Peptides against a protein of PDB entry 8YR4. Designs and how they scored, part 25

Target 1, 309 residues: chain A of PDB entry 8YR4
Amino acid sequence: PRGSPALQLVVLICLGLMGLERALNVLVPIFYRNIVNLLTEKAPWNSLAWTVTSYVFLKFLQGGGTGSTGFVSNLRTFLWIRVQQFTSRRVELLIFSHLHELSLRWHLGRRTGEVLRIADRGTSSVTGLLSYLVFNVIPTLADIIIGIIYFSMFFNAWFGLIVFLCMSLYLTLTIVVTEWRTKFRRAMNTQENATRARAVDSLLNFETVKYYNAESYEVERYREAIIKYQGLEWKSSASLVLLNQTQNLVIGLGLLAGSLLCAYFVTEQKLQVGDYVLFGTYIIQLYMPLNWFGTYYRMIQTNFIDMEN

## One batch from the design tools (peptide; made by RFdiffusion4, then SolubleMPNN)

Design b1_p10_3_s1 (from b1_p10_3, 5 letters changed)
Fold by OpenDDE base, seed 1:
Structure b1_p10_3_s1 (fold): chain B 309 residues (1-309), chain A 10 residues (1-10)
Amino acid sequence: as target 1 above (309 residues)
Amino acid sequence: SLVSTETEVP
């Protein structure tokens, strides 16, 4: 981003955070190996508890293996919002200014293509929803239930309770925060459509704009509309980062409680080292599809509202 | 409306 030293600093910080993610991808497996070795060697509880706590902290920073929901990734995404907005606004203003210099013949042919694109997006959304319900939502809920039953039957009932409380809290907070975010998304979409309509109307009246030499005035009005849109876009994007961070915290607390309890039972010779590996692997497996649950819930709600109108 | 994904699409 040329012209803002603050945005240049933000880009450098984001690059530094990407480097930190690469370091975490190496450190997390190393700490996991160290836990397995300490359990095998029957190490003292204090050393084991510190290593487990350090591992869970590193997993909180990294996220569920994809890195997209970790604290470091969320911080990067949050900081990048302003850089994206600066770049988008610059490109939109350059395109708009250039289109005012071009002839009307280019505009008349594109309205039909836009209507077609809206129709194609609508049909793709409905077919995608059905596929997400059948192939992602239902299986994920089934895997959670199977996991609770498995841990309750083959482990101590406390493990089943931890998984139940963690997943119930995760789902509840995902729904509540998604409902809260829907207000910001609707406001953003309404302002996006209004900003686009203003641009189209200005370009349709280009002959009048040229006659009065009002090109600079129309560009400034469009710039103000973009700034208003970007204020709403920032609220939408920041609320998404908040959702992802809340989800990461809930899973991190569940992983901490369950991993400490499992490590304790291994030290008491009630569980084997393999059972600790099983628990950690199973929780990570459940976490991966849950990252998309807020998206699926929102898609379901939007399509039900659109079918009732 | 672009369905904003809750996570980065890999």
Scores: peptide ipSAE 0.026, ipTM 0.663, DockQ to the pose 0.141; fails the geometry check
Fold by OpenDDE base, seed 3:
Structure b1_p10_3_s1 (fold): chain B 309 residues (1-309), chain A 10 residues (1-10)
Amino acid sequence: as target 1 above (309 residues)
Amino acid sequence: SLVSTETEVP
């Protein structure tokens, strides 16, 4: 943000908090491993209690579930509100200024409500894209890279390779299936709009429909439009299930391969029981943000298309 | 915008 050192500081703090989230994503599994190892070794209660307390504190900072609801993430989101507002206002003012620079002929050819809708879509598109890229896409990719490095350094190269192959396959299939699904979603939305337009037109012309006793004909035409819509809706929903199952299978295969390899190394006394738990926990932590990656990718694509129009 | 959650969790 040019012109406000306070907002620049807030951006730096938010970037620092994002770095802290990445560190927490590594530390939480490590501390959980350490708890399992200490329990296995029947370590003194004092050491165990400190490690458990530290783990719970780190987990509170990281958050539960999707990992995006932790104290650090909430603090980042709270601080980012002002930056988002500044960015939104700047984009809105740039669009507004550009609209005022356009020819009178351009303005006379368009309704004011359409111009405002274009401006609002443009502002929302840019701010949404920036937020999804900075807070969801980039951090998720960073967590994957950190995970590959961590497993390669602290386990062995085979674990790093498994994580790399699984995450690369997951991302690639997510993109490919999401692009495939986007065709069905577009067809569904087009048919929804056409069905709605027919319903509105029939209702606006209800006097004419009554005059010709054509109510049964209009109802049948509307039914046919609904059936056509539902056929496209089913394809959209079925394609979503296929995406989710594909994602689940890829992660399941990665978890299986890595867990079997880890279990083997534990039996060979090269790794501890806690390392098995760490691997499973870490893979699940990487998976949770990735579930939304297809949604983010689709939103990015739609927002780019909305900026080109 | 119906954010069709690409996650099984609604």
Scores: peptide ipSAE 0.028, ipTM 0.669, DockQ to the pose 0.171
Fold by OpenDDE base, seed 5:
Structure b1_p10_3_s1 (fold): chain B 309 residues (1-309), chain A 10 residues (1-10)
Amino acid sequence: as target 1 above (309 residues)
Amino acid sequence: SLVSTETEVP
């Protein structure tokens, strides 16, 4: 971003965090291998516990890999919000300024295009909602229940309890934080509509703006509206990062507790090394689709409200 | 594109 040294520094930090993500993608499998080797060699509990704790910490930083919400990815996403907003605002202002340079004939033909975009969002949302409920939400909940039953029956009641508590806390916090975020999203959408209405009004009055050479004034007024919108967009996006990080923390704590307990039982020869691998793999597999659960819940809530209207 | 885990339904 030219002209803001602060945003340039943020871009450099984000590039550094991307480099750290690549390092974590190598380190996490190495530490996992080391745990498996230590379990196979029947290493002392202190060395095993330290390696497991270090692995879980690295996994917390990494998340589930590409497209996952690890701490480093969340921090990068959080810092990138301002860079995205700067770029978006610059593009929007360039488009708006260019629209004021276009001929009157171009403005008269565009009244019909805006209504179509609102209608397409409504119909696609309902069909999408049913598909997301049936193919993503219900299967994910089923996988959690199956996991609780499986770990309770084949491992120990303690593992089933850890998975139950972890997933119950995850789902509860996801709902509560998503409901809290809905306020920020509604405020953002209201300001987006107000900003769009100002742009439409300015473009409808194009002849008057051109007559008074007020193009610079209308661009500045639009810039102020975008800055106000971006203040609300930042709250919405930052609250999403907070949700994802809260989810990552809950799964990280569940993974830590369960992995330590599993490692302990492997050391006592009650479980096999393969059971440790199974537990860690299964929890990570549950985590990946659960990252989207807040989105699905929000979509469900929005579409139910839109169907009642 | 920031991979937001809250992907809006496309």
Scores: peptide ipSAE 0.024, ipTM 0.677, DockQ to the pose 0.255; fails the geometry check
Fold by OpenDDE base, seed 4:
Structure b1_p10_3_s1 (fold): chain B 309 residues (1-309), chain A 10 residues (1-10)
Amino acid sequence: as target 1 above (309 residues)
Amino acid sequence: SLVSTETEVP
């Protein structure tokens, strides 16, 4: 935002908070590991109490591992509202100005309500796309990279390789299945809009329908349209379940391989019990935002298409 | 539920 130094400062603070979230994503599992190790060693209460208190405080800042419910994330989201509003308003004004520059022939061929709907879609698409890229996609990719580096440095290189292969396969399958699924979702949405339009048209013409006693015919046509919609909805929903199950399987296999390897290294006294817990906790923590990656990818793809139109 | 619900982010 070039026009307001205050909003530039807010953007910098939000970027700083995003960096803090990345640090918390590493520190929280480490502190949890340390608690498990201190409990195993029967360490003195004072050391344990300080470590537990520090862990709980860090966990409060981080939230549930999704990054969405933590204090830092909430503070970032709160501060970003003003930046989003400024960006949205600027995009809306740019679209509105551009619409006024369009030829009279373009306007005469379109209803005012359609033009406004295009403007609203364009504004929402740009603002949404920016938010998803900055706050969801980039942080998730950063957390994966940080995780690979962390496991490669503090564990054996084999753990870094497992995480790399698991996350790469997860992301690849998520993209491929999401692109395949997008066809079903588009077909569903198109049929939903067509079904709704038919219902509205039938209801607006209710006098004519009543005059011809065609109520049963219109109801039957509407039922057929609903059945067709539900057939497409089922394909969309079933494809989502397939995506989620595929994702769960990939993470499950990664968790299995890494957990078995951790357990083996613990039996060889090369790692501590806390390191086993750390690995599992960290993988689950990486998995939580990744569940939404397919949704973010789809939203980004949709928003790009809506911007090109 | 880790189901990536198509929650329309409003």
Scores: peptide ipSAE 0.022, ipTM 0.653, DockQ to the pose 0.359

Design b1_p10_3_s2 (from b1_p10_3, 5 letters changed)
Fold by OpenDDE base, seed 5:
Structure b1_p10_3_s2 (fold): chain B 309 residues (1-309), chain A 10 residues (1-10)
Amino acid sequence: as target 1 above (309 residues)
Amino acid sequence: SLTSTETEVP
């Protein structure tokens, strides 16, 4: 971003965080291998517990890789919000300024195309929701229930309890934080519509704007509306990062508790090394689709409201 | 359509 040294620094920090993500992608498998080796060699509990704790901490930083949110990814996304907003605002102002240079005939023809695009977004959202509910939400909930039953029956009641508490807390916090975020999203959407209405009004009065050479005034008024929108967009996006980080913390705590307990039982020869691998793999597999649960919940809630109308 | 995902779309 030319002209803002602060945003340039943020871009450099984000690039550094991307480098850290690449390092974590190498370190996490190495630590996981080391745990498996230590379990196979029947290493002392203190060394095993430290390696497991270090692994879970690194996994918390990494997340589940592509498709999952780790701490480093969340921090990168949080910092990137301002860079995205700066770029978006600049592009929107350039487009708006260019639209005021176009002919009246071009403005009269566009009213029909915008209405169609809003309608297509609504219809695509409803059809997508049913697919997400049936193919992602229901299977994920089923996998959680199956996991609780499996770990309770074949491992120990403590594992089933950890998975139950972790997933119940995850789902509850996801719902509560998503409902809290809905306020910010509604405020953002209202301001987006108001900003668009101002742009439409300015473009409808195009002849008057040209007559008074007021293009610069209308561009500045549009800039102010975009800045107000971006203040609300930041709250929406930052609240999303908070949701994802809260989800990551809950899964991280569940993974830590369960992995330590599993490692302990393997050390006592009550479980096998394969059982440790199974537990960690299963929790990570549950985490990946659960990242989208907040999105699905919101989409479900929005479509139920739209179907009742 | 930028699907406004409530979760961080990785």
Scores: peptide ipSAE 0.029, ipTM 0.697, DockQ to the pose 0.130; fails the geometry check
Fold by OpenDDE base, seed 2:
Structure b1_p10_3_s2 (fold): chain B 309 residues (1-309), chain A 10 residues (1-10)
Amino acid sequence: as target 1 above (309 residues)
Amino acid sequence: SLTSTETEVP
């Protein structure tokens, strides 16, 4: 944000908080490992109590485990409200200024409600796209890279390879299946709009329908449109289930391969019992934000298409 | 908080 040093400082603080979230995503599993190791070793209560208290505090900062947003994420979101408002206002004023520069002929040919709808869609698309890229996509990719580096350095190159292959396959299949699903969703939305338009046209022509006693015909036509819509809705919903199941299978296979390898290394006394728990918890933690990746990818694509129009 | 449900774009 040019012109307000206060908002520039808020952006820097938000970036710092995003870095802290990445550190917490590594530290929380490490502290959980340490608890399991201390429990296994029958460590003294004082050491265990400090480690548990530290873990709970870090987990409160991180969030995610109970479906609640963490303190750091909430603080970032709170501070970002003013930055978002500044950005939205700037984009809105740029669009509004551009609309005023357009020819009188362009304005006379369009309804004021259509012009405002274009301005609102343009502002929402730009601000939404930036927010999803900065706060969801980039952090998720960063967490994956950090995870690969961590497992490669502190476990074995084989664990880093398993995480790399699992996450790469997950992301690739998520993109490919989401692009495939977009066809079904577009067909569903087109049929929904056509069904709504037919219902509106029938209701606007109510007097004509009554004059011809055509109520039964219009109801049957609407039923046929609903059946056609439900056939497309089923394809969209079934394709979503297929996406989710594919994602679950990829994570399940990665978790299986890594858990078996970890269990083997624990039996050889190369790793501790806590390291087995660390791997499982870390993979599940990486999976949690990835569940939304297909949604973010689709929203990004939609927002790009809306900006090109 | 539904998982990979297509969160309706609010």
Scores: peptide ipSAE 0.024, ipTM 0.671, DockQ to the pose 0.336
Fold by OpenDDE base, seed 3:
Structure b1_p10_3_s2 (fold): chain B 309 residues (1-309), chain A 10 residues (1-10)
Amino acid sequence: as target 1 above (309 residues)
Amino acid sequence: SLTSTETEVP
């Protein structure tokens, strides 16, 4: 943000908090491992109690579920409100200024409501893209890279390779299947709009329909349009199930391969029981944000298309 | 739970 040192400081704090979230994503599994190892070794209660308390505190900072609901994430989101508002206002003013620089002929050819809708879509598209890239896409990719480095350094190169192959395959399949699904979603939305337009037209012309006793014909035409829509909706929904199942299978295979390898190294006394739990916990933590990656990718694509129009 | 719910995050 140019011209506001306060907002620049807030951006730096938010970036620092994002770095802290990345550190927490590594530390939480490590502390959980340490608890399992201490329990296995029947360590003194004092050491166990401190480690458990530290783990719970770190987990509170990180959050539960998708990891986006932790104290650090909430604080980041809260502080970012002012930056988002500044960015939105700046984009809106740039679009508004550009609209005023356009020729009178351009304005006379368009309805004011259409111009405002283009401006609002443009502003929402840019601000949405920036937010998804900075807060969801980039952090998720960073967590994957950190995970690969961590497993390569503290376990062995084979664990790093498994994580790399699984996450690369997951991302690639997510993109490919999402692009494939986008065709079905576009077809569904086009048919929805056509079905809605037909219903509106029939209802606006209800006097003419009554005059010709054509109510049964209009109802049948509307039914045919609904059936056609539902056929496209089914393809969209079925393709979503296929995406989710593909993602689940890739992560399941990665978890299986890595868990078997970890279990083998535990039997060979090269790793501890806690390291097995760490691997499973860490892979699940990497997976949770990745579930939304297809949604983010689609939103990025739609927003780029909306900017080109 | 379909984890990649097309929740249009608004």
Scores: peptide ipSAE 0.024, ipTM 0.677, DockQ to the pose 0.391; fails the geometry check
Fold by OpenDDE base, seed 4:
Structure b1_p10_3_s2 (fold): chain B 309 residues (1-309), chain A 10 residues (1-10)
Amino acid sequence: as target 1 above (309 residues)
Amino acid sequence: SLTSTETEVP
């Protein structure tokens, strides 16, 4: 935002908070590991109490590992509201100005309500795309990279490789299946809009329908449209379940391989029991935002298409 | 339920 130094400062603070979230994603599992190790060693209460208190405080800042419910994330979201509003208003004004520059022939061919709907879609698409890229996609990719580096440095290189292969396969399958699924979702949405339009048209013409006693015919046509919609909805929903199950399987296999390897290293006394817990906790933390990655990818793809229109 | 429901982000 070039026009307001205050909003630039807010953006910098939000970027700083995003960096803090990345640090918390590493620190929280480490502190949890340390608690498990201290409990295993029967360490003195004072050391344990400080470590537990610090862990709980860090966990409060981080939230549930999704990054969505933590204090830092909430503070970031709160501060970003003003930046989003400024960006939205600027995009809306740019679209509105551009619409006024369009030819009279373009306006005469379109209803005012359609033009406004295009403007609203354009504004929402730009603002949504920016938010998803900055706050969801980039942080998730950063957390994966940080995870690979962390496991490669503090564990054996084999753990870093497992995480790399698991996350790469997960992301690839998520993209491929999401692109495949997008066809079903578009077909569903198109049929939903067509079904709704038919219902509205039938209801607006209710006098004519009543005059011809065609109520049963219109109800039957509406039922056929609903059945067709539900057939497409089922394909969309079933494809989502398939995506989620595929994602769960990939993470499950990665968790299995890494957990078995970690357990083996613990039996060889090369790692501590806390390191086993650390690995599992960290993988789960990576998985939680990744579950939404398909949704974010789809939203980004939709928003790009809506911006090109 | 970790199902990425199509939560329409409003």
Scores: peptide ipSAE 0.021, ipTM 0.654, DockQ to the pose 0.369

Design b1_p10_3_s3 (from b1_p10_3, 5 letters changed)
Fold by OpenDDE base, seed 5:
Structure b1_p10_3_s3 (fold): chain B 309 residues (1-309), chain A 10 residues (1-10)
Amino acid sequence: as target 1 above (309 residues)
Amino acid sequence: SLFSTETEVE
């Protein structure tokens, strides 16, 4: 943000905290590996207790990924509130200034409540889009790249290849199925708006409906609109289950291939038992934020469409 | 649950 050195420092601290989250995503599985190896070796209690305490502290800082808030993520979110407010206010003032530059004919042709709703949607779409890109999409892609590099360097090139193929297939299928699902969601939202409009029109014309004793007819027409909506809602919900199951299948196949390969290398004494646990833990840790990637992609697409309108 | 509940954060 130009003009406030304090907000610039907060942005730099938030970027530093994002870097720390990436480091924690690598360190937590490593410390968990070390605990398993120390338990297998029957190491002395002092070494085990120190490693367990360090792991729990790192896990407190990290949290459990998307849906669980770690200390570092909470601190980042707290510090970002002022930056978001500054950005929102700046976008809102730019939209408001632009609306005042528009012709009187444009304003006379629109209801003031519609103009305010367009301005509010525009501000929310821009600020939401930026937040999802910076805090969810980019970090998730960074964690995948870091994971590929880590497994390629510390395990074997084959593990890096499995993670690369699994994550590339996961992302591709997530995008393709999300784009397909977006059709059902748009149809559902259009039918919801049409059903709501019919209910509002029936209630506004209540005197006319009562005069013609048409209450039963309007109720039946509303019921038909609800049944049509529920048929579209079912398609939307079923398509989400299909997305989640497809994602689960891809991760399951990647986990199977990598776990079998890891177990093989443990039997050949090239890897330790803790390395098997590390691989499984790290893959599941990468998977947790990726479950939301389809939702982020959909929100990004919706916000872009709402900015073009 | 591996189901991404689309919590639309309102």
Scores: peptide ipSAE 0.020, ipTM 0.641, DockQ to the pose 0.403
Fold by OpenDDE base, seed 2:
Structure b1_p10_3_s3 (fold): chain B 309 residues (1-309), chain A 10 residues (1-10)
Amino acid sequence: as target 1 above (309 residues)
Amino acid sequence: SLFSTETEVE
């Protein structure tokens, strides 16, 4: 933000907190591994209690795996409110200034409510896009890269390859299936709008419908429109279940391959029991934010389309 | 509602 050194400092603090979240995403599984190893070795209570207390504190900072409920994420979100308000106000004032620069002929051809709706859509699209890119998409991609590097350096290179293949396949299938299902969602939304418009037009012409005793005909046409809508809704919902199941299968295969490889290396005494638990915990931790990736991708696409219009 | 959450987080 230009002109406010206080808001610039808040942005730097938020970036620092985002870096801390990335560090926590590595440290939490490591501390959990250490607990499992200490339990396996029957370590002294004092060492175990210190490690457990440290783990619980780190887990409180990280939150419940989605990161949305973690102390660091909540603090970042709280500090970002002022930055978002500044950005929103700046975009809104730019759009408003641009609207005032438009020709009188453009204003006379548009209803004031349509002009306000264009301004609100423009502001929401820009602020939404920036928020989803900076706080969801970029951090998730960073966590995947950090995960691949971690497993490649501290485990066998085969683990880094499994995580790479699993996450790349997951992201690719998420994009492809999301683009495929967008057709069904658009068809559903178009039919919903058409069904609603028909109901509104029938109700606005209520006197005419009563005069011609056409109530049964209008009800039957509305029922047919609902059945057609429900057929499209079913396709949209079924395509979502297919997306989620495809995502679950990819993660399941990655967990299976990596867990079998971990178990093998534990039997060969190359890895500890805690390393098996670390792998499973870390993959599940990477999976939790990825569930939202399809939603973020679609929202980003919608916000781009709404910004171009 | 633009926020059709695609993934039910159980």
Scores: peptide ipSAE 0.024, ipTM 0.635, DockQ to the pose 0.159; fails the geometry check
Fold by OpenDDE base, seed 3:
Order: structure tokens, then C-alpha cells, then sequence
Structure b1_p10_3_s3 (fold): chain B 309 residues (1-309), chain A 10 residues (1-10)
């Protein structure tokens, strides 16, 4: 943000917190590995208790689940509120200024409520897009790269290759299937809007419908519109299940290949039991944010289309 | 749930 050094500092702090989240994503699996190794070696309680306490603390900072709800992420989100508000207000003022520069002919041709709705959509679109790119897409890609580097350096080049191939295939299939699904979603949304518009029109003209005893005809036409909508909704929902299943299969295959290779190296005494647990834990951590990648990709595409119109 | 819920963009 140009003009406020305080907001620039907040952005730098948020970027620092994002870097800390990336470090936590590596450290949490490492500490979990160390616990498993210490348990296997029957290490003294003091060393084990310290490592467990450290792990739980790091896990509290990282959080868990889809989108890290950890302390660091919450702190980042809290600090980012002011930056988001500044960005939103700046975009809103730019749109408002641009609207005032438009010809009187443009304003006379549009309803004031439509103009405000365009402004609100534009502001929300830009702010949403930036938030998803900065906080979800870029961090996820960074975590994948860090994961590939980590496994290549500390395990074997084969593990780095498995992660690379798995994640590349996952991302590619997610994009391709999401683009294919976008067709069904657009058709569904168009039919939903048409069905809603028909219902509103019929209800606004209820006196005319009563005068002609056309209630049964309007109900049947509405039923046909609902059936058509539900047929499109089913295609959208079924395509989502297919996406999710495809994603699960790709991750499952990557997890299988890497877990078998890790188990083999543990049997050869080249890796420890904890390294097997680390691999599985780390792959699951990489997978969790990737579940939303199709949604982010779709939102990015929608926001670009909404900016071109 | 590991399923990508479509966040409905309102």
C-alpha cells in the first residue's frame, strides 16, 4: 500500500508470518518423526517429553485442517484485516472515480442500483482474487516446492521425484477437470436464474394468472424448469464428486508409491521408522490445501471474466 | 471432510 508506512509494516509482518507457516509445515513432520524414533529407541522420558511438548507447541502454531487455523494463521488473518480494508476502499474509490468520469449517456442508460452492484462486485472480485492468490495459491505452491527440495535433500532424489510427479499430475488434473466442470456450473447457474426469473414473473402477474385460471399451467411450467435445473445441478454435483475422487486417487497413488519406497528403505536400514511416518504426514499436509485448489482456480477464472465485462 | 466443498461465491 503506497502512502501508509504502518500498513507497509503490517504487510511485511504478514509476509513474515507466511514464511513462518512454511517453516512450521516442515518442522511439524520432523518433530513427529523424532517422537516416533525416540519411542522406537526407548529414549529417556525427559528427552521424549521435551520433544512431545515442542511438537504440540509447533502444532498449535501451525494449526490443522483445511486452511491452517493455527495461531500464526489467525494472527496473520487478524493483521491483514486492515490491509484488506485499505485495499477494498482504494479499489472502491477508483471504481467510484471512474464511474464519475463516465459519460452522462452511460449513467442515463443504467439503473443506479445496477451501477452500485457493478461497483460492489468489482471491489469484491479484486479483493477476493488478491486474497486467494496471496494466502492460498502462492503458499500452497511454495509448500510443494519446499517439500520437493526437502525430500530430495534429506531422503533421496526418488522421493523428490515422486512428490514432484504426484503434485504436478494432481494440479494438472485439477485444472483440466475444473475447466470441464465450469461448463456444467455455468449451465446450472443460467438455468437457476431463468427459473427464478420465471417464478418472480408468475408471482408478480398473479392477478392475470387468476383471471385466466392459468395456475395449473404456471405450476407445470415451473415444475419443468425445476426438473431442467435439477438435471444440470446433478451434472455439476456429479462432476465435483468425480474431481474429488480423481484427486484422491492421484494422492493415493503418490502416497502408495512413496510409502512403499520408504518402507523398503526402512527394511534396508537406510531410513528409520520415523521417516516413514514423516513421509505420510508431510504428504497429507501438502494434500489438505490442495483440496481447495480447484475452487481457487475457478474463482480466479470467474474473477478474470468479471473484470473483462 | 477431505472433499473440496465448493465454496459458493455469493
Amino acid sequence: as target 1 above (309 residues)
Amino acid sequence: SLFSTETEVE
Scores: peptide ipSAE 0.023, ipTM 0.655, DockQ to the pose 0.442
Fold by OpenDDE base, seed 4:
Structure b1_p10_3_s3 (fold): chain B 309 residues (1-309), chain A 10 residues (1-10)
Amino acid sequence: as target 1 above (309 residues)
Amino acid sequence: SLFSTETEVE
């Protein structure tokens, strides 16, 4: 935002808050580990109470690793509203100015309502894309990298390798299956629009339908369109369940391999019981935002297609 | 924009 130093400061504060979220994603599991170790060692109540209170406070700031529910994330989202509104208005004004620069022949060939709908889609697509990239995709990738580095340095290179392979496989399968299911979703949406259009056309021609006593015929044709829609909806929903189950399987295998290896190192007295709890907690925390990655990828693809039109 | 929530968050 070149014109407002106040909005530039808000962007810098939001970037600082994003950095704080990344730090909290490492600190929360560490403090939880420390609680488990202090409980195992039967540490004095005063030390335990301070560590628990600090953990709960950090957890309140973090919001459980799902970036959407923590105090820091909510504060970031709140501050970003003004930046988003400024960006949206700037894009809308640029599109509107560009539309006025277009030839009279372009305007005469299009209905004003279609032109406005293209402008609204373009504005929403740009602002949505930027928000998803900056606040969901980039932070999730950063947390994965930080996790790989953390486990490689503080546990063993084998843990970093397991996390790397698990996350790489998860992301790859998420993309491939999401692209595969996009065809079913597009077919469903096209049939939904066609079914709605048919219902509207039948209702607009109500007098003609009554005159010919064709009500039963129109109802039957509408039922056939609904059945066709539901067949496409089922394919879309079943493909989603398949995606979620594939993701869950990859997560489960990664968690199993890492947890067994961690348990083995605890039995060999190379790691503490708290380190086992840290691994499980940190992995679950990484997976929470990854569950939405397929949705974010689809939204990004949709927004790119809507910007090209 | 149909926010189809894909993952049921438990």
Scores: peptide ipSAE 0.023, ipTM 0.637, DockQ to the pose 0.132

